# Peptides against a protein of PDB entry 5VVV: the designs that were tried, part 217

Target 1, 276 residues: chain A of PDB entry 5VVV
Amino acid sequence: FLCGVVEGFYGRPWVMEQRKELFRRLQKWELNTYLYAPKDDYKHRMFWREMYSVEEAEQLMTLISAAREYEIEFIYAISPGLDITFSNPKEVSTLKRKLDQVSQFGCRSFALLFDDIDHNMCAADKEVFSSFAHAQVSITNEIYQYLGEPETFLFCPTEYCGTFCYPNVSQSPYLRTVGEKLLPGIEVLWTGPKVVSKEIPVESIEEVSKIIKRAPVIWDNIHANDYDQKRLFLGPYKGRSTELIPRLKGVLTNPNCEFEANYVAIHTLATWYKSN
Target 2, 276 residues: chain A of PDB entry 5VVV as posed
Amino acid sequence: FLCGVVEGFYGRPWVMEQRKELFRRLQKWELNTYLYAPKDDYKHRMFWREMYSVEEAEQLMTLISAAREYEIEFIYAISPGLDITFSNPKEVSTLKRKLDQVSQFGCRSFALLFDNIDHNMCAADKEVFSSFAHAQVSITNEIYQYLGEPETFLFCPTEYCGTFCYPNVSQSPYLRTVGEKLLPGIEVLWTGPKVVSKEIPVESIEEVSKIIKRAPVIWDNIHANDYDQKRLFLGPYKGRSTELIPRLKGVLTNPNCEFEANYVAIHTLATWYKSN

## One batch from the design tools (peptide; made by RFdiffusion4, then SolubleMPNN)

Design b2_p28_5_s4 (from b2_p28_5, 15 letters changed)
Fold by OpenDDE base, seed 5:
Structure b2_p28_5_s4 (fold): chain B 276 residues (1-276), chain A 28 residues (1-28)
Amino acid sequence: as target 1 above (276 residues)
Amino acid sequence: SKELEELKKKYEESKKKYFEIARKDVEE
């Protein structure tokens, strides 16, 4: 069970010292996972093709080492979906080289994210793939296999919540393709019925689990505030029955952008997790 | 470059769309 934090918000990423402090807190609270997915890291999303500089490499190596020290699984995410051509072998090779670099930093867990992108393929991809889901699954499977089938590999679908599913969760051709063709060792991220889910009912998890043919990992935006910087979410982790725990592969909270605001959010997640 | 401007635009549009949805979700 993956339980911890995803740094997955828009806005200024946390500094290295904050991330190290996070790892210390996660360990103290008996949480086990950190997902690196800051949307404003240019080399994560906008410039995903660009290799890390020597200085950036040193920082990431130090961060990954710190995660290991605190027994936190460090998952490196990349979001190539803004402008990748899935059918172009050069794009695939570029993605492989980027993840090879991160592997050299000591990273062993990875994620491919296709969140917050248009549900359209370019002309070249339409000639090769039957659907957007087929294109995404193809590259994800290839990368997963190329990396030697790491123990933890996550996929974030473009339809990552109930409201994004067409026509709905149980009948989505996109999610059906993901469920049927995504390799079984790859985990699927999900935010619940909505992008920001006030509640995540058990039945909603059973529904999505059926179509994706696996228990999802919740990317939980309950405490996310990147969309409203005038608001801080200081309340407890709530609206999630503990009955979800045996039905999930994990929960990663995407909390407030303000690092100092997240004590209650993360602590109460830990309490929730340990209550099962 | 034109390509860079288009990429930046796409990024900002995706962010804006997410923000609008998330704000709505919190109010419901």
Scores: peptide ipSAE 0.725, ipTM 0.962, DockQ to the pose 0.890
Fold by OpenDDE base, seed 2:
Structure b2_p28_5_s4 (fold): chain B 276 residues (1-276), chain A 28 residues (1-28)
Amino acid sequence: as target 1 above (276 residues)
Amino acid sequence: SKELEELKKKYEESKKKYFEIARKDVEE
């Protein structure tokens, strides 16, 4: 069971010292996972093709080493979906080289994210793939196999919550393709009924699990405030029955941008997890 | 470059759309 934090917000990423402090807190609270997915890291999303510099490499190596020291699984995410051409072998090779670099930093867990992108393929991809889901699954499976089928590999669908599913969760051709074609060893991220879900009912998890043919990992935006930095979400982790725990592969909270505001959010997630 | 401007535009539009949806979701 993956339980911890995803740094998955828009805005200024946390500094390395904050991330190291996070690992210490996660260990103390018996959480086990950190997903590196800061949207304003240019080499994560906008410039995903760009290799890390010597200085950036040193920082990431140090960060990954710190995560290991605190027994936190460091998952490196990349979000190529803004401008990748799925059918172009050069794009696939570029993605492989980028993940090879991160592997050299000591990273062993990875995520490929297709959140917050248009549902349209370019003309070249339409000639090769039957659907957007087929294109995403193809590259994800290839990367997963290329990396030697790491123990933890996450996929974030473009339809990552109920309100994004067309026509709905149980009848989504996109999610059906993901469920049928995504290799079984790849985990699927899910955010619940909405982008910001006040509640995640057990029935909603059973519904999505059926179509994706696996228990999801929750990317939980309950404490996310990147969309309204005038608000701080200081309340407890709530609206998630502990009956979800045996039906999930994990929960990763995407909390407030302000690192110092997240004590209650993360601590109460830990309490929730340990209450099962 | 034109390509860079288009990429920046896609990024900002995606962010804006997410923000609008998230703000709506939290108010409901």
Scores: peptide ipSAE 0.724, ipTM 0.963, DockQ to the pose 0.868
Fold by OpenDDE base, seed 4:
Structure b2_p28_5_s4 (fold): chain B 276 residues (1-276), chain A 28 residues (1-28)
Amino acid sequence: as target 1 above (276 residues)
Amino acid sequence: SKELEELKKKYEESKKKYFEIARKDVEE
């Protein structure tokens, strides 16, 4: 069971010292996972093709080493979906090379994210792939296999919540393709019925699990505030029955952008997790 | 470059769309 934090918000990423402090807190609270997915890391999303500089590499190596020190699984995410051409072998090779670099930093767990992108394929991809889901699954499977089938590999679908599913969760051709064609060793991220789900009913998890043919990992936006920095979500982790725990592969909270605001959010997640 | 401007635009539009949806979800 993956339980911890995803740094998955828009806005200023946390500094390395904050991330190290996070690892210390995660260990103390018996959480086990950190997903590196800061939207405003240019080399994560906007400039995903760009290799890390020597200085950036040193920082990431240090960060990954710190995660290991605190027995936190460091999952490196990349979000190529803004402008990748899935059918272009050069794009695939560029993605492989980027993940090879991160592997050299000591990273062993990875995520490929297709959140917050348009459902439109370019003309070249439309000639090769039957659907957007087919394109995403193809590259994800290829990357997963290329990396030697790491123990932890996450996929974030473009339809990552109930409200994004067309026509709905149980009938989504996109999610059906993901469920049928995504290799079984790859985990699927999900935010619940909504992008920001006040509640995640057990029935909603059963529904999505059926179509994706696996228990999802919750990317939980309950405490996310990137969309409204005038608000701080200081309340406890709630609206998730502990009955979800045996039905999930994990829960990663995407909390407030303000690192200092997240004590209650993360601590109460830990309490929730340990209550099962 | 034009390509860079288009990429920046896509990023900002995707972020804006997410923000609008997330705000709505919290208000419900």
Scores: peptide ipSAE 0.728, ipTM 0.962, DockQ to the pose 0.907
Fold by OpenDDE base, seed 3:
Structure b2_p28_5_s4 (fold): chain B 276 residues (1-276), chain A 28 residues (1-28)
Amino acid sequence: as target 1 above (276 residues)
Amino acid sequence: SKELEELKKKYEESKKKYFEIARKDVEE
């Protein structure tokens, strides 16, 4: 069970010292996972093709080492979906090289994210793939296998919540393709019925689990505030029955952008997790 | 470059769309 934090918000990423402090807190609270997915890391999303500089590499190596010291699984995410051409072998090779670099930093767990992108393929991809889901699954499977089938590999679908599913979760051709074609060792991220789910009913998890043919990892935006910087979500982790725990592969909270505001959010997630 | 401006536009549009949806989700 993956339980911890995803740094998955828009806005200024946390500094390395904050991330190290996070790892210490995660360990203390018996959480085990950090997903590196800051939207405003240019080399994560907008410029995903660009290799890390020497200085950035040193920082990431140090960060990954720190995660290991605190027994926190460091998952490196990349979000190529803004402009990748799935059918172009050069794009695939570029993605491989980028993840090779991160592997050299000591990273062993990875995520490929297709959140917050248009549900459209370019002309070249339409000639090769039957659907957007087929394109995404193809590259994801290839990357997963290329990396030697790491123990933890996450996929974030473009339809990552109930409201994004057409016509609905159980009948989504996109999610059906994901469920049928995504290799079974790859985990699927999900935010619940909505992008920001006030509640995640057990039935909603059973529904999505059926179509994706696996228990999802919750990317939980309950404490996310990137969309409204005038708000801080200081309340407890709530609206999630502990009955979800045996039906999930994990829960990763995407909390407030303000690192210091997340004590309650993360601590109460830990309490929730341990209450099973 | 034109390509860079198009990429920036895609990023900003996707971010804006996410923000609009997330705000609505919290208000419901």
Scores: peptide ipSAE 0.720, ipTM 0.960, DockQ to the pose 0.906

Design b2_p28_6_s1 (from b2_p28_6, 21 letters changed)
Fold by OpenDDE base, seed 4:
Structure b2_p28_6_s1 (fold): chain B 276 residues (1-276), chain A 28 residues (1-28)
Amino acid sequence: as target 1 above (276 residues)
Amino acid sequence: EEKEIKERLEKYEKSKEKFKKEALEALK
């Protein structure tokens, strides 16, 4: 069971010292996972093709080493979906090289994210792939296999919540393709019924699990505030029955952008997790 | 090319604003 934090918000990424402090807190609270997915890390999303500089590499190596020191699984995410051409072998090779670099930093767990992108493919991809889901699954499977089938590999679908599913969760052709064609060793991220789910009912998890043919990892935006700078949610982790735990592969909270605001968010997640 | 960078940034901002809108709507 993956339980911890995803740094998955829009806005200023946490500094390396904050991330190290996070690992210490995660260990202390018996959480086990950090997903590196800061949307404003230029080389994560906007400039996903760009290799890390020597200085950035040193920082990431140090960060990954720190995660290991605190027995936190460091999952490196990349979000190529803004402008990748799935059918272009050069794009696939570029993605491979980027992940090879991160692997050289000592990273062993990876995520490929297709969140917050348009559902349309370019003309070249439409000639090769029958759907957007087919394109995403193809590259995801290829990358997963290329990396030697790492123990932890996550996929974030473009339809990552109930409200993004067309026409709905149980009938989504996109999620059906993901369920049928995504390799079984790849985990699927999900935010619940909504982008920000006040509640995640058990039946909603059963529904999505059926179509994706696996238990999801919750990317939990309950404490996210990157969409409203006036919002600071300091309440406890709630609206998630502990009955979800046996039905999930994990829960990663995507908390407030303000690092110091997240004590309650992360601590109450830990309490929730340990209450099973 | 500066033009390609600009277009990429515009796509990023558009996706971010879409997310923000959907997140705000989810809280109603």
Scores: peptide ipSAE 0.600, ipTM 0.934, DockQ to the pose 0.911
Fold by OpenDDE base, seed 1:
Structure b2_p28_6_s1 (fold): chain B 276 residues (1-276), chain A 28 residues (1-28)
Amino acid sequence: as target 1 above (276 residues)
Amino acid sequence: EEKEIKERLEKYEKSKEKFKKEALEALK
């Protein structure tokens, strides 16, 4: 069971010292996972093709080593979906080289994210793939196999919540393709019925699990404030029955952008997890 | 190259604003 934090917000990424402090807190609270997915980190999303510099490499190696020291699984995410051409072998090779570099930093767990992108393929991809889901699954499976089928590999669908599913969760051709064609060792991220789910009913998890043919990992936006930085979410982790735990592969909270505001959010997630 | 950077920035900002809208609607 993956339980911890995803740094997955829009806004200024946390500094390396904050991330190390996070790992210490995660260990203390018996949590086990950190997902690196800061949307405003240029080489994660907007400039995903660009290799890390020597200085950036040293920082990432130090961070990954710190995660290992605190027994926290470090998952590196990349979001190529803004402008990748899935059918272009040069683009696939560029993605492979980027993940090879991160593997050299000591990273063993990875994620491919296709969240917050337009549901359209370019003309070249339409000639090769029958749908956007087929294109995403093809590259994800290829990368997963290329990396030697790592123990933890995550996929974030473009339809990552109930409100984004067309026509709905149970009838989505996109999610059906993901369920049928995504390799079984790849985990699927999900935010619940909505982008920010006040509640995640058990029945909603059973519904999505059926179509994706696996238990999802919750990307939980309950404490996310990147959509309204005038708000701080200081309340407890709530609106999730502990009956979800045996029906999930994990829960990763995407909390407030302000690192110092997240004590209650993360601590109460840990209490929730241990209460099962 | 400047054109490609501009187009990527525009796509990023559009996606960010879509997310913000959906998140705010989800809280109603």
Scores: peptide ipSAE 0.583, ipTM 0.931, DockQ to the pose 0.920
Fold by OpenDDE base, seed 5:
Structure b2_p28_6_s1 (fold): chain B 276 residues (1-276), chain A 28 residues (1-28)
Amino acid sequence: as target 1 above (276 residues)
Amino acid sequence: EEKEIKERLEKYEKSKEKFKKEALEALK
């Protein structure tokens, strides 16, 4: 069971010292996972093709080593979906080289994210793939196999919540393709019925699990505030029955952008997790 | 190259604004 934090918000990423402090807190609270997915990291999303500089490499190596020291699984995410051509072998090769570099930093767990992109393929991809889901699954499976089938590999679908599913969760051709064709060792990220889910009913998890043919990992935006600068959610982790725990592969909270505001959010997640 | 960078930035901002809109709607 993956339980911890995803740094997955829009806005200024946390500094390395904050991330190390996070790992210390995660260990203390018996949480086990950190997903590196800061949307404003240029080399994560907008410039996903660009390899890390020597200085950036040193920082990431130090961060990954710190995660290991605190027994936190460090998952590196990349979001190529803004402008990747899935059918172009040069693009696939570029993605492989980028993940090879991160592997050299000591990273062993990875994620491919296709969140917050247009549900459309370019002309070249339409000639090769039957659908957008087919293109995403193809590259995800290829990367997963290329990396030697790492123990933890995550996929974030473009339809990552109930409100993004067309026509709905149980009938989505996109999620059906993901369920049928994504290799079984790859985990699927989900935010619940909505982008920000006040509640995640058990029935909603059973529904999505059926179509994706696996228990999801919750990317939980309950404490996210990157969408409203006036919002600071300091309340406890709530609206999630402990009955979800046996039906999930994990829960990763995407908390407030302000690092100092997340004590209650993360601590109450840990209490929730241990209450099962 | 400058044109490509501009297009990437525009796509990023569009995605960010879409997310913000959907998140705010989810909280109603």
Scores: peptide ipSAE 0.594, ipTM 0.932, DockQ to the pose 0.938
Fold by OpenDDE base, seed 3:
Structure b2_p28_6_s1 (fold): chain B 276 residues (1-276), chain A 28 residues (1-28)
Amino acid sequence: as target 1 above (276 residues)
Amino acid sequence: EEKEIKERLEKYEKSKEKFKKEALEALK
């Protein structure tokens, strides 16, 4: 069971010292996972093709080593979906080289994120793939196999919550393709019925699990505030029955952008997890 | 190159604003 934090918000990423402090807190609270997915990290999303510099490489190696020291699984995410041409072998090769570099930093767990992108394929991709889901699954499976089928590999669908599913969760052709074609060793990220789910009913997890043919990992935006800078949610992790735990592969909270505001968010997630 | 970067930034901002809208709607 993956339980911990995703740094997955829009806005200024946490500094390396904050991330190290996070790992210490995660270990202390018996949590086990950190997903590196800061949307404003240029080489994660907008400039995903660009290799890390020597200085950036040293920082990432140090960060990954710190995660290992605190027995935290470091998952490196990349979000190529803004402008990747899925059918272009040069684009696939560029993605492979980027993930090879991160593998050399000592990273062993990875994620491909297709959240917050347009559903439209370019003309070249339409000639090769039957749908956007087919294109995403194809590259995800290829990358997963290329990396030697790592123990932890995550996929974030473009339809990552109930409100994004067309026409709905149970009838989504996109999620059906993901369920049928995504290799079984790849985990699927999900935010619940909504982008920010006040509640995640057990029945909603059973519904999505049926179509994706696996238990999801919850990307939980309950404490996220990147959509409203005036909002600071300091309340406990709530609206999630502990009956969800046996029905999930994990829960990763995407908390407030302000690192110092997340004590209650992360601590109460840990209490919730241990109460099972 | 500058045009491509500009278009990419515009796509990023558009997706960010879409996310923000959906998140705010989810909390109503």
Scores: peptide ipSAE 0.589, ipTM 0.932, DockQ to the pose 0.945

Design b2_p28_6_s2 (from b2_p28_6, 18 letters changed)
Fold by OpenDDE base, seed 2:
Structure b2_p28_6_s2 (fold): chain B 276 residues (1-276), chain A 28 residues (1-28)
Amino acid sequence: as target 1 above (276 residues)
Amino acid sequence: MKEEIEELEKKYEESKEKYKKIALEDLK
């Protein structure tokens, strides 16, 4: 069971010292996972093709080493979906080289994220793939296999919550393709009924699990404030029954941008997790 | 190259604003 934090917000990423402090807190609270997915890291999303500099590499190596020291699984995410051409072998090779670099930093867990992108394929991809889901699954499976089928590999669908599913969760051709074609060793991220889900009912998890043919990992935006920096979510982790735990592969909270505001959010997630 | 970067920046910002709008609606 993956339980911890995803740094998955828009806005200024946390500094390395904050991330190390996070790992210390996660260990202390018996959480086990950190997903590196800061949207404002240019080399994560906008400029995903760009290799890390020597200085950036040293920082990431140090960060990954720190995660290992605190027994926190460091998952490196990349979000190529803004401008990748899925059918272009050069794009696939570029993605492979980028993940090879991160593997050299000591990273062993990875994620491909296709959140917050348009549902449209370019003309070249439409000639090769039957649907957007087929294109995403193809590259994800190829990368997963290329990396030697790592123990933890995550996929974030473009339809990552109930409100994004067309026509709905149970009838989504996109999610059906993901469920049928995504290799079984790849985990699927899910956010619940909405982008910001006040509640995640058990029935909603059963519904999505059926179509994706696996228990999801929750990317939980309950404490996310990147959409309104004037708000801080200081309340407890709530609206998630502990009956979800046996039906999930994990829960990763995407909390407030302000690192210092997240004590209650993360601590109460830990309490929730240990209450099962 | 500059035009491609500007277009990519625009796509990023549009995606971000779309997300923000939806998230704010979800809180109602």
Scores: peptide ipSAE 0.710, ipTM 0.953, DockQ to the pose 0.928
Fold by OpenDDE base, seed 5:
Structure b2_p28_6_s2 (fold): chain B 276 residues (1-276), chain A 28 residues (1-28)
Amino acid sequence: as target 1 above (276 residues)
Amino acid sequence: MKEEIEELEKKYEESKEKYKKIALEDLK
C-alpha cells in the first residue's frame, strides 16, 4: 500500500530542505511514499525532453538519497503529454534517455502522467493508433518494459476522475482500453469522482476498479490549494471511509502549496491509514 | 523555435487555468 504525499501542484515547487523535512515527517508518521510531480518543474512537464543539468542532477541525487535514508519510496513522474508525438520513435527514445538519466540518480520508481492535457491526437498519431488511450498505453507499456518492469510504476490517465469520463466511468472507452491493454504491473492514479473530491464513496472505487481491472492509487486533492492560493486547507483528512484501504493500492495526498500548512493534512492521513 | 516555445507556454497556461476552474467548481 503506497501512502504519502504527491508534490503535484501548480506553483512554486518545494525547496530541497522542505522535501527532506517531508521525508523525516513521513517516516515518523509511518508513511512510505513521495511522488515527485511538481508541475512548475520545467523538465517534468513543459520541457520534459530536456535532461537535467549537472547542478540539477546533484540536487536530485541528493534528494533521492535522502528519501532512501528515511525509507521513503521516491517516485519520479514525467508529464510528456502537452506536445509528445506518440508515434514518433524519436520521442519515445528521448523519453527513454530522460528516464535513464533519472535512473542513474538512483531512482527505481517512475510515473507517466497524462493529466491536464487535451483529449486529442495529432494527425501522425491518428495514422498509427486507434485512440488516444491506445497511444498512451503503448508508450507506457514500452517505457515500463524498457526500464525492466520496476516494482512501482504509475500511470495517470487523462480521464483521472469520474467527471472526466465519457460517457461515464463504467462505460468509458478510454478507461476500458487502459484496463484491457495497460500491463498489469502498472498502477493507475485516480482523484475520485471529481478533481477535488470532498468524498470518495466505496462504490465509486469499485466502479473504477472494475473498468481499469485493478485497485487504483488515489491522487488526493482534498488539501490542494493551487487553484486558489487565497484558501488554505487546514482541516483533517476526511470523507474517505477506512473501508477504502483494502480496495486501494495507495493514497498520495497532493496538499497545500505552502509546505508549513500541511502538518494536519499529512498527520491525519497517517492516522486514517493506521486505523484499518 | 521561439514560436514553438510560445505555443507550448500557451498550452501549459491554458491547461492550468482549465484545471483551476474545474477545481473551484468541484468545491460547490
Scores: peptide ipSAE 0.714, ipTM 0.952, DockQ to the pose 0.902
Fold by OpenDDE base, seed 4:
Structure b2_p28_6_s2 (fold): chain B 276 residues (1-276), chain A 28 residues (1-28)
Amino acid sequence: as target 1 above (276 residues)
Amino acid sequence: MKEEIEELEKKYEESKEKYKKIALEDLK
């Protein structure tokens, strides 16, 4: 069971010292996972093709080493979906090279994210792939296999919540393709019925699990505030029955952008997780 | 190159604003 934090918000990423402090807190609270997915890391999303500089590499190596020191699984995410051409072998090779660099930093767990992108494929991809889901699954499977089938590999679908599913979760051709064709060793991220789910009913998890043919990892936006910097979510982790735990592969909270605001959010997640 | 970067920045900002709008609606 993956339980911890995803740094997955829009806005200023946490500094390395904050991330190290996070790992210490995660260990102390018996959480085990950190997903590196800061939207405003240019080399994670906007400029995903760009290799890390020597200085950035040193920072990431130090961060990954710190995660290991605190027995936190460091998952490196990349979000190529803004402008990747899935059918272009050069794009695939560029993605491989980027993940090879991160692997050299000592990273062993990875995520490929297709959140917050348009459903439109370019003309070249439409000639090769029958659907957007087929394109995403193809590259994800290829990357997963290329990396030697790492123990932890996450996929974030473009339809990552109930409200994004067309026509709905149980009938989504996109999620059906993901469920049928995504390699079984790849985990699927999900935010619940909504992007910001006040509640995640058990039935909603059973529904999505059926179509994706696996238990999801919750990317939980309950404490996310990147959509409104005037709001700060200081309340406890709630609206998730502990009955979800045996039905999930994990829960990663995407909390407030303000690192200092997240004590209650993360601590109460830990309490929830240990109550199973 | 500049035009391609500007287009990419635009796509990023548009996706971000779309997310923000949806997230705010979800709180309702």
Scores: peptide ipSAE 0.717, ipTM 0.953, DockQ to the pose 0.903
Fold by OpenDDE base, seed 3:
Structure b2_p28_6_s2 (fold): chain B 276 residues (1-276), chain A 28 residues (1-28)
Amino acid sequence: as target 1 above (276 residues)
Amino acid sequence: MKEEIEELEKKYEESKEKYKKIALEDLK
């Protein structure tokens, strides 16, 4: 069971010292996972093709080593979906080279994220792939196999919540393709019925699990505040029955942008997880 | 190259604003 934090918000990423302090807190609270997905890291999303500099490489190596010291699984995410051409072998090769670089930093767990992108394929991709889901699954499977089928590999669908599913979760052709074609060793990220789910009913997890043919990992935006800079959510982790735990592969909270505001968010997630 | 970067920045900002709008609606 993956339980911990995703740094997955829009806005200024946490500094390396904050991330190390996070790992110490995660270990102390018996949580086990950190997903690196800061949307404002240019080399994660906007400029995903760009290799890390020597200085950035040293920082990431140090960060990954710190995660290992605290027995935290470090998952590196990349979000190529803004402008990738899925059918272009050069794009696939560029993605492989980027993930090879991160593998050299000592990273062993990875994620491909297709959140917050348009559903439209370019003309070249339409000639090769039957749908957007087929294009995403193809590259995800290829990358997963290329990396030697790592123990932890995550996929974030473009339809990552109930409200994004057309016509709905159980009838989504996109999620059906993901469930049928995504390799079984790849985990699927999900935010619940909504982007910010006040509640995640057990029945909603059973519904999505059926179509994707696996238990999801919850990307939980309950404590996210990147959508409103005047908001801080300082309340406990709530609206999630502990009956979800045996029905999930994990829960990763995407908390407030302000690192210092997240004590209650992360601690109450840990209490929830241990109450099972 | 500059125009391509500007288009990419625009796509990023549009996706971000769409997310923010939906997230705010989800809280209602």
Scores: peptide ipSAE 0.702, ipTM 0.949, DockQ to the pose 0.953

